# Ledger of designs, part 201: peptides against a protein of PDB entry 6D0Y

Target 1, 225 residues: chain A of PDB entry 6D0Y
Amino acid sequence: ETEDHLESLICKVGEKSACSLESNLEGLAGVLEADLPNYKSKILRLLCTVARLLPEKLTIYTTLVGLLNARNYNFGGEFVEAMIRQLKESLKANNYNEAVYLVRFLSDLVNCHVIAAPSMVAMFENFVSVTQEEDVPQVRRDWYVYAFLSSLPWVGKELYEKKDAEMDRIFANTESYLKRRQKTHVPMLQVWTADKPHPQEEYLDCLWAQIQKLKKDRWQERHIL

## One batch from the design tools (peptide; made by RFdiffusion4, then SolubleMPNN)

Design b2_p28_6_s3 (from b2_p28_6, 14 letters changed)
Fold by OpenDDE base, seed 3:
Structure b2_p28_6_s3 (fold): chain B 225 residues (1-225), chain A 28 residues (1-28)
Amino acid sequence: as target 1 above (225 residues)
Amino acid sequence: SRVEEILRLLEKLGLPEAKELIAELKAA
């Protein structure tokens, strides 16, 4: 019965079993795909909800979406569109904590082959272009730089492998902005569990230094929350 | 609904977030 099957899959997902996590998620993706003809909108809402409310399982859910996208490309596209809409709504509501997480989630979807690398580069180009806007609060400029930099642990390697020239330009523009902005000490959420900002440095300057080191280390992140 | 049934099953299996997810789905 369907209930027994779902029970089995739920118990196996994220747990140690004879099958890999990938295989378990593949099974769950198959179950969800089978229900799409009758419950597409509800399943879409479900996935968007768990993606937003369970940040500790970011990689699990991006992987699941990647598997669903492979089975149903149109649904994968609709999911991305829904997440982009949510990102826009979060920004309009000044919910920057949710917004930055959504950017990170979208970034990891590049690794799961749901979002193309050029599309993510274009998004980051748009983010960094905010630093050139006139008559806007610096907090707006700072946040978009923060959103860009804090997402690179999830996607920096992929983007530099495929779009290195464009990424270098974005980095140059970011560096230029950081040199000319007013320095303020505003605590922000970090993506790293072990790395804390140096007390003697402004937050964005510290983050920039951390990202530069990550880049030098070929994007090998060890302490992602 | 089918999705609600799955969430209830997950709740029964020890996923505490299921209640919130069900509420979110109903509100949407």
Scores: peptide ipSAE 0.017, ipTM 0.549, DockQ to the pose 0.053
Fold by OpenDDE base, seed 1:
Structure b2_p28_6_s3 (fold): chain B 225 residues (1-225), chain A 28 residues (1-28)
Amino acid sequence: as target 1 above (225 residues)
Amino acid sequence: SRVEEILRLLEKLGLPEAKELIAELKAA
C-alpha cells in the first residue's frame, strides 16, 4: 500500500519509466540507510539542502524521504524537524517564496507517510489563525491563507478523508476572512494549474474558487504536475 | 567524499544541478 502511494507520486514527475525511477530511488534509499550510522548529520544536511534548492524536483525528494523514513523512522523524524526549522528561518527572513515551497513539500510528505495528517491539520490551523491577529499588515494574513490554500492540491484529499470536521472549520474561517479583507490586484503564480486568474477577480478569491471546485471534484486533479 | 558520491547518484536520477551543488559545497 505504501509502495502504491509512492508509485503514484513518482508518476507525477512525468518520467517515461516510473518503474525505473522507483527502482533507482529505492536503491538510493538503501545506500543512504547504510551510511546513516557514520554520516547521518551530513546526509541530513545534504537532503535538506537539495530539497530546498531544487523545487522542480519536489516529488522525487518527498518520495525519497518517504522511502528512507520507511527504512529508518528516526531519521525521517529528524529530517522533518530540520525542514520545520528551515521553514521558521525562511519566515523570519521574509523569504516567502522559499517558505511556501517548504509548506508544499511538507504537505506532500503526508502522502508519503512521513508526516501524520493531524500534524498537518494543526499547522494549517495555526496558519489560518494568523488572520485573527490584530495590528499586522494584511499582506501577512494573506500570505498564510495563500500558503494554506495553495498546498491543498497536494494534501487536501488526505486531510479531508481523515480530519473532515477540522478541515471544515479551517475552511469556514478562511471564507470568513476572504469576505472581509481588502481586495487588491496582486498576481501570484499558480503551481498546480496553468490557468491565470481572471483579470477582474482578486487573486485569493480566484484561488479560493479553484480550491472549492477541486474539493467538489473530490480532489481529483485534471493535470499531473 | 561520500557526500559527493551521493550527489552523483542524485545526478543519475536526473538531477543535473548536483554538479553545481557539489561545487558550491566544496567552495564553502
Scores: peptide ipSAE 0.017, ipTM 0.546, DockQ to the pose 0.060
Fold by OpenDDE base, seed 5:
Structure b2_p28_6_s3 (fold): chain B 225 residues (1-225), chain A 28 residues (1-28)
Amino acid sequence: as target 1 above (225 residues)
Amino acid sequence: SRVEEILRLLEKLGLPEAKELIAELKAA
């Protein structure tokens, strides 16, 4: 069952041979597992590095980590901890592009059975709770909402299947915030950059609309993003 | 190195960027 799910995830990557890729990833996971006794720290650093440097291969790396986690549960946990530390460092350094990617990466790890759904829900609850804080600027609030919403394509289905009530509450809070924030409307999505983390307020409204549509479609995307 | 070997394996998995990554890591 887990293998089937992972295979499905690989298929979504759009590779020519998903089965071949899965087999290769399984093989690589085996190789890495065998090396853990001697090279755990190096492997950990390596995986974290390549995952961060190749965001276009997010699902491949999350799948790999999922396979490795299945072989060595402790290593999987250490990997998650390392990625969370990196997320914190990215936020501290105001590297918002890397930070949002890391949130997406962690989100997809839920699908790979590395992170439990309740844990991810808790993370998103924490993100959206920032919108309720009075001592933070709107740009900060907007980023956390952005990080949450932009990660839902990877994990929204799973979270609603497991924690629908909690997710509805998060959505309600998000919607409420979006209504009261300073904003203008534009029809196009805009990619945020680290140097320009908040160029246009209207981006969130557009993203919200897209996510609402995705939710309406039961989290089935018409095309691979 | 073993790390380089792993990166080569990743390259074989359809990650051609591994070569560039290896180069970057060596240069750093």
Scores: peptide ipSAE 0.020, ipTM 0.591, DockQ to the pose 0.100
Fold by OpenDDE base, seed 4:
Structure b2_p28_6_s3 (fold): chain B 225 residues (1-225), chain A 28 residues (1-28)
Amino acid sequence: as target 1 above (225 residues)
Amino acid sequence: SRVEEILRLLEKLGLPEAKELIAELKAA
């Protein structure tokens, strides 16, 4: 009964309410914190589940975890560990859509002060280091670069503010890889910004260009057409 | 956000390539 109530609260967070989203999340974090002594495992499982299965609420749940982490740092750590385990499982199962989402989720947790910037940098260093692996399929190398680049909109600003030198090295390695990788004929991407449109390019090249533009704009979002 | 919109567009447009990527990884 209590578990059902907690599940209901967690799943319904962010829905229309007379209160602000922030207040609702703070309230929920308080409720969850109070119940951690008795229902930690259940709460952990619930949060991991909704984090994975409700991608439309990514920022809501990262914020919730951030608030909860601020109240209970140990629980925040356990949550991250659980998500990392899930990431590893997704990779092993070749569930790359879930995997990339989890990387983005973890990335946004940096903004929520759940994951330290250096830790995320280390993760991305590991990802980009795959590009240096020999005798592996290019698709493997490409995916890790994709996972890295596609997560930067969530965390690039924070990482460059705190670890600019390391990030520059990662970017240099990424650029080097993108220059030497084999280009294939794939569906072209067309993304335009109001001030500086990008031409049609190969998937990763286009993504790289978008990230470079975002970086040049100091990670400030621009209007897109 | 605008960034999220760009990401959604990129992911949508890159979906076929992602499928190929997964397929190749499974075959490897």
Scores: peptide ipSAE 0.000, ipTM 0.269, DockQ to the pose 0.014

Design b2_p28_6_s4 (from b2_p28_6, 13 letters changed)
Fold by OpenDDE base, seed 1:
Structure b2_p28_6_s4 (fold): chain B 225 residues (1-225), chain A 28 residues (1-28)
Amino acid sequence: as target 1 above (225 residues)
Amino acid sequence: SLVEERLKHLSKLGLPEAKELIEELKKA
């Protein structure tokens, strides 16, 4: 395989094919595994890139990574490490939109058995702990809360099933922060359309309400047509 | 399989971002 060919294969997975998506994903995982000795760094970069730039195919790529992790556990670990490095870089560059996509991607990797639930809980604990820091501006505190809450549609069910006590603590801390923070009225960025944001409600308060409802609904969202 | 598990999981979640995967997996 060539580097260009690998890029093509990775970018086009999930597109129309004569074969099933399952077959294509399994096949691609096999190809990537076989090419790791020659193109490990390139494959890592490509997977990180599509995770950042193709959020519409998030679940396809998390599944691919899950399959690859099952074949090569060490590579799975290296990929997660690369993603964490990329997340840190995005945060340092104040690229919050890219960063949130990475957090959501990592969140869904829990469902693909790439990241353990306790590890994700720890990450969210770290995120919410930023709200307790005095030397951090509120805009950054708000982002970490946003990143946490906006990722829960993907992983909230799994985390509450395995770490309900810890998640309740995180929720309590989040609620406490939301009550004491200064209100801002920026339009809400929601990933689902089941509920319309309240036009008079603050962005994070609105998201909090939606997540509370989602939690109450056992983390099941409405299917869209 | 992981893919089958993902189908079941995502179907229950009903995430809009998972629509493509759900649809493709159902056709498999």
Scores: peptide ipSAE 0.325, ipTM 0.825, DockQ to the pose 0.034
Fold by OpenDDE base, seed 3:
Order: structure tokens, then sequence, then C-alpha cells
Structure b2_p28_6_s4 (fold): chain B 225 residues (1-225), chain A 28 residues (1-28)
């Protein structure tokens, strides 16, 4: 396979084809595995790129990475490391939109057996700990809480099944911060549509309420518009 | 398989991405 061909294959996965998505993903994983000896760095870069630029295909690419990780564990580790580096770079550049997509991607990798649940819990502990930092803009504190909460639709179920006590502590710290922060009206960037209507309120408070309901509903979304 | 597992999982969660995947599977 040429580099251009690999790019095409990766970018087009999940699109209309004569084969099932499952077959396409398995086939692509096999192709990529076979080409790792020659194109590992290119494949890593491509996967990182689509993770950042194609959030609408998040679950497709996390599944692909999961398949690759199962075939080559070392590659999976290298990919996660690259994603963490990219996340740090995005944050340093104040690219919060890209950063949140990366956090969600990493979150869903837990479900794909690429990242262990305890590791994700530790990441979220680190995120929420930012709320304790002194002399930092509230926007920084708010974003880390947002990144945590907005990722839970993907990984909350798994994390509570594995680390319920630790998650409860994170939730308590989050709630404490939300009670003491300064509130402003900002439109929500929702990943899902809640079945139960919510009053118009500050975006983080609203998101918090949505996540509390989702938790109560055992992390199952009832309505998709 | 992991793909089958993921599809089942996403279906249970009811995420928008799951809806899209299910629709694509039906169309294919």
Amino acid sequence: as target 1 above (225 residues)
Amino acid sequence: SLVEERLKHLSKLGLPEAKELIEELKKA
C-alpha cells in the first residue's frame, strides 16, 4: 500500500460500500497491521489526524484503534502516547475545541480495551484538580470540568462499573466547584439530547444536571433527535 | 468480535453516533 492509498482507506472507512461496516473495519485493521513495518509513523499520524478532524466518526476510529491494539499492543501504546502529546499541544495553543474531541476519543478508547478504566479515572482526577488551582482564569477551570462531564456519555458506565468510589469522589469535587464558581449564560454544546426538558441556565450547571440524570438512568440515553 | 461488542454497547448507550452507525448498517 502507498501512503496515499492508506490515507484514502482510513478517511473513507464507514462510508457507503458493498460490504458491512464490520467487514470493512476488520479488513482495514488487517491492511494497516500488515503495513506497520513500512508505514507505522504515517499510520499513527493519520489516525491522530482523523481523531482530531472527524469527531463525527469518533466511534468508528476508536473501534479501529481497538482492533489494531488487539493485533499489535505496542502500536496501541504508541498511539495513546501520541494522542496525549497532541492533547497537551492543543491545550497549550488554547484550542479547546480540538482538545475536547481528543478527551472524548480517549474516553471511548476505554470501551475499546485500549485504555484501562483506572487510567481514565486518573486523568479525570487530574482534570478536576485544576479547579483547585490558584490565580488561573475561570475559563481554564470550567473547561476541564466541561471536558470531564461531556465525556461521560461515552465512558461513564464503564468507569462506574470499575471505579465507583473514585468516580463519586470526582463528582463530589465537581459539585463543590460548581457551587462556588461565578456563573454566566453560555450556550451549551451538547453531545446528546436529553429526554427531560431542562430550564435555561448556565451551561455547566445545565450540563451537570444532564449528567446527573444520565447517571440516574444508568448511562443510557433515552432520546435521540 | 470487538466490532460486534462495540455495536451492542453503542446501541445500549443510545448515543447519536450509535444511531448513525445503525442507520449505515441498515443501508449497507
Scores: peptide ipSAE 0.415, ipTM 0.854, DockQ to the pose 0.035
Fold by OpenDDE base, seed 4:
Structure b2_p28_6_s4 (fold): chain B 225 residues (1-225), chain A 28 residues (1-28)
Amino acid sequence: as target 1 above (225 residues)
Amino acid sequence: SLVEERLKHLSKLGLPEAKELIEELKKA
């Protein structure tokens, strides 16, 4: 395979074809595995790029990475490392939208058996620990809490099944922070929900309430977050 | 398979972002 062809294959996976998506993913995983000796760096970059730029295909690409990881365990590790580097770069550039997509992607990789649950818990512990740092802007603290909470629909079930005590601790710390943080109460940062006791809430408070409900619902999404 | 597992898992979670994958897999 040529580099251009690999790019085409990766970018177009999930598009309508004569074959099933499962078959296409398995086939692509095989092609990529075979080309790793010659194009590992390119493949890593391509996968990181689509993870970052095509969030609508998140589950497709996490599945693809999971398939690749199953075939080549070392590649999965290298990919995660690359994603972490990209996450750090995005954060340094204050590209929080990109960063949150990466966090969600990493979260779903737990379900694809690429990232171990304890590792993801550790990541979230690190995120929530930012709320305890001194001389840190609240926007930074808020974002890490947001990144954590907004990823839980993907991975909360798995993490609580395997690391419930640690997750409870993270939740307690998150709740504590949310109670003591300053609220902006700006309309554009508020969510209106007609069927809830607090129809108008600050976004993070609203998200927290939604995640708590999701947790009570055994992590089955029953409404659009 | 991982794909089958993903389908089951994502269906259970009911994530809107997973709709594309679920729908495509169901069409097959």
Scores: peptide ipSAE 0.386, ipTM 0.858, DockQ to the pose 0.035
Fold by OpenDDE base, seed 5:
Structure b2_p28_6_s4 (fold): chain B 225 residues (1-225), chain A 28 residues (1-28)
Amino acid sequence: as target 1 above (225 residues)
Amino acid sequence: SLVEERLKHLSKLGLPEAKELIEELKKA
C-alpha cells in the first residue's frame, strides 16, 4: 500500500462497509503490519492523529492497535510512546479536549493488552498527585482529576481487578481533593477552551458521583449517561 | 478471533460504544 492509501484505510475503518467490522479490522491490521517496515512512522502518526481527532471511534482504533501489537510486539510500545509525546504536546498547546481523548485512548489500550494495568495505575497516580502539588493552578489540578475520572468507564474494572489497593488510594486522594477544592461556577454547557480548561465544580462533583455509582455497579454501565 | 474476544470484553463493560459495535457486528 502507498502512504496516501494508508491514510484512507485508517480513517475509514468502522464506516459503512459490505464486510463486517471484525473482518475490516483484521484486514487492516494485516495491511498495516505488512507496511510497517516501510511506513512505520507514518502509521504511528496516523493512528495518533485519529486517536485524538476521532474520539467517537475510540474502541475501534484501540482494538486496531491491539491487533497490531499482537502482530508486532514492538509496535505497541512505540505507539504508546508516540501517544505520550502527543499528550504532552496537546497539554502544552492547551488542547485539553485532545488531551483527555488521548488519556481515554491510553486507558482503553489496557483492555487491548497494549498497556499493562500497573502502568496505567502509575499514570493515574501521577495525575492525582498533581492535586497535592504546591504552586499549581486549580484549573490544572481539576483537569487531571477530570482526565482520571472520565477515563475510568473504560478501564476502571480492569484496574480494580488487578490493583484494587492502589486504586482505592487514588480514589481516597481524589475524594479528599474534591472536598477541599475551591468551588467555581461555570455554565453547564461548558465549552472547552484554553481559558476554560477545567469543568465547573458541579460537573466534577457530578462526575465523581457518577463514577462512585459506576464503581458500585462493578464498572458496568446500566444506562447511557 | 482476537476481535471477537475484544468485543466480548467491551460488552461486559456495558459501554455505549461497545453496544453499538456489537449491534453492528450482528447486522453485518
Scores: peptide ipSAE 0.396, ipTM 0.855, DockQ to the pose 0.035

Design b2_p28_7_s1 (from b2_p28_7, 13 letters changed)
Fold by OpenDDE base, seed 3:
Structure b2_p28_7_s1 (fold): chain B 225 residues (1-225), chain A 28 residues (1-28)
Amino acid sequence: as target 1 above (225 residues)
Amino acid sequence: SRIDQIVEVLKSLGAPESYIEEVVKRLS
């Protein structure tokens, strides 16, 4: 019965209510903390599930994980490990849409003090390093660049504040790759799907330009998300 | 109080009274 209630609460958090989102998250974190001794595994599974299946609530659940991690149950580490496993599985299954989302989710966990900035930088270094490998097709190289760039709106500010030199190197390598890669032509209206991991040329170039502008604006967005 | 806030949150999230009472006991 308690497990069912926990599931309901976790799924409903972020929905319109009389209380603020902040209050709801703090309250739910308190409830989950109290139940961790008895339901840690279940809570972990639930959070992994909603994190994967509800991309529209990304910031809600990253914040919730952050709040739980701050309560010193080492919950964040276990959660990250589970998410990394899921990322690997998604990549193996060629589920690139989910994979990109998971990278973005992990990126936002840096802001929630669940993942250390150096660890995220290392991940992005690994992603961009794929562009230098000869045994990897360009479609895969493009995806890693896309995954990196598309995650920066969530974590770029934090990473540049903590590891600006390393980030500049990653950017330089990215720029170099974008200049030397072969151009591809995909219909403009084609939606990127899991079976088509290669971003459109115009989109990737556009994304690069947008990220460069965001960087110049010190990672401050001009519009309300 | 913190407990009062949690109770309010639980109510807002549609938790049944029986569960709220249980949580209050655990948090007390």
Scores: peptide ipSAE 0.247, ipTM 0.836, DockQ to the pose 0.959
Fold by OpenDDE base, seed 1:
Structure b2_p28_7_s1 (fold): chain B 225 residues (1-225), chain A 28 residues (1-28)
Amino acid sequence: as target 1 above (225 residues)
Amino acid sequence: SRIDQIVEVLKSLGAPESYIEEVVKRLS
C-alpha cells in the first residue's frame, strides 16, 4: 500500500493545490526521507521514471532530488548513477529525445547541488570527444553536440564560473566540428529540430549562434529554446 | 509544526487518511 501511495504522491506533485509548490516539495521530501530506509529502491526507480517520462516537470523533480540529497547524503549519488545507466540505455536504443531530456535533467542537478560542476564538465568533454571519432555516423555526432549546446541554458553559467578554461576548450572543439561537418537533411535531426527559431539557417548553426550570444550576455537567460 | 505541514501537504496531494496516519506515525 505504501509503495502505491508514494507513486501517487510523486506523480501528483506540481499540480494545483491549496499549498504552494515550495511547501509541497518540502513536505514530500520529508515523507520520502522517512520511507527511504524501507523503500529506497522503489523511490529511486520512481524518480528515475518520472525524470525520464515527464520532461515538463523537470525543475520540480530536480528540486525534489536536491531536497532529498540535502536530507540524505548518499541518495543523490545513487540517483545520479541510476540516471547515467538510464541515459546509456536510451542511447543504445536510439531514443534520442529521451536521452536529451536526461542530459538536461542532469545539467539542472548541478544547480541543485547534486552533481559537482567538474563532473558535468567531464560529461560534456566526453560528448564533444565523440565528434572526433570516425567510426560514428554524423547523425550521432550531431546529437552529442546538440545535447551539449541545448543543456547550456541550464548550467552554462555555473560551469563557466568554476571551469572557464575547460569550457573554452570544449567550445573550441565544438566550433571546429561545426565548421567541418556536412549540412544535410537527416531524419533524426528533423525530430530534434521541430521548433526551429530561424528556419532559413541549419539548426545546429542557429543553436550555436544563440549559445554564443547567451555567453556574451553573461548567461542571462532569454527565450532561446 | 513540521508534522502539521506534512499533513497539510499530504491532504493537498490527495493522500487518504489511512496513509496520512501511517506517515505521522513514522515521523513521530
Scores: peptide ipSAE 0.253, ipTM 0.840, DockQ to the pose 0.942
Fold by OpenDDE base, seed 4:
Structure b2_p28_7_s1 (fold): chain B 225 residues (1-225), chain A 28 residues (1-28)
Amino acid sequence: as target 1 above (225 residues)
Amino acid sequence: SRIDQIVEVLKSLGAPESYIEEVVKRLS
């Protein structure tokens, strides 16, 4: 069945095969493009699934979605809507690792011309605005800041080129929050997990400093913790 | 690097050169 074939191709792209990676990716793009008229919904669902479950293939799938969106200008919007729904579900389930990955995924979609820069700025404005809400636990406020900052290596340059004033406001609000938030220290740097969604003070402060340096360096990508 | 990977994928997927250049410009 065609749907089974599409699923197989989407899931296995980038893996070792008799053909080169380039050939496989080109072939997949061609197949998906050709099958969008008949299997758009199925392809959309499959891409949402692999985008969520296969973080090691982020670049492949963001690029793939970008190319599909370029050929079918409505595809990207539908995909983003589905991903936003998934992001909300992840947050409701306290799956912060998945959630932050989804934000990074969406961020990279800006580079792939799937999400407009103003839309991503609006998303980050919404994230940072959570820090101004008194009824939100700091663990959630910290996560939104973390999600924002940790996504900037993927999209910061584009956003500042398009919306520098708005980004400056977001940065100012972020800085203000980081200065006034309750400080906590953990003996060892811990990887973000669903059961431990609160980043330690040192990590957030270090991340902020790294992002500030990245910004100063005009967003030339560097190693980020 | 991430940029190299993106370029590789874009090329492999048949993205136009202008598109690739634009992405690289924004990411580097």
Scores: peptide ipSAE 0.049, ipTM 0.557, DockQ to the pose 0.036; fails the geometry check
Fold by OpenDDE base, seed 5:
Structure b2_p28_7_s1 (fold): chain B 225 residues (1-225), chain A 28 residues (1-28)
Amino acid sequence: as target 1 above (225 residues)
Amino acid sequence: SRIDQIVEVLKSLGAPESYIEEVVKRLS
């Protein structure tokens, strides 16, 4: 019965409440912390599930994980491992929408002090390095670039503050790839289908331009999306 | 108190009284 209640609480956090979101998150973190000794695996699975299925609550759950990680049991590391496994599964299943969201989720975990900035930089380095692999279809290469760029609104500021040189290298490699890649026009609605996970050239170039502008603006978003 | 705050949060999140009592026991 306790597990059912935990599930309910985790799913409900962020919904309309008599208490503030911050209060609810702190309270829930406390409850979950108390139950970690007995229900860590269940809690991990639940959080991974809601993170995957409720993209609208990204910042809520990243914050929650951050709060839990700050308490005890080194929860953040185990959670990240679970999320990475899920990311791999999503990619294997050609669920590119889920995959890119998971990357964004992981990115925001840097802001929540769950993932170290250098680790995220390393992940992005790995992503962009795919563009250098000859045996990889361009659709995959494009996706990794997209995943990288799409995640920067969440973590770009932090990464450039701490790893500017490395980030510059990643950007340079990204720019180089974008200039040399073959361009195709694909309807936006088909971008993330299993058979066509290829962003259209206009979109990827547009995204690049937007990120460049964001970078120029020192990662200060003028409009919150 | 900390426990009181948690109780209020749990109530706010719609937790049943029986569960709240259980949580209080664990936190006490």
Scores: peptide ipSAE 0.240, ipTM 0.830, DockQ to the pose 0.926

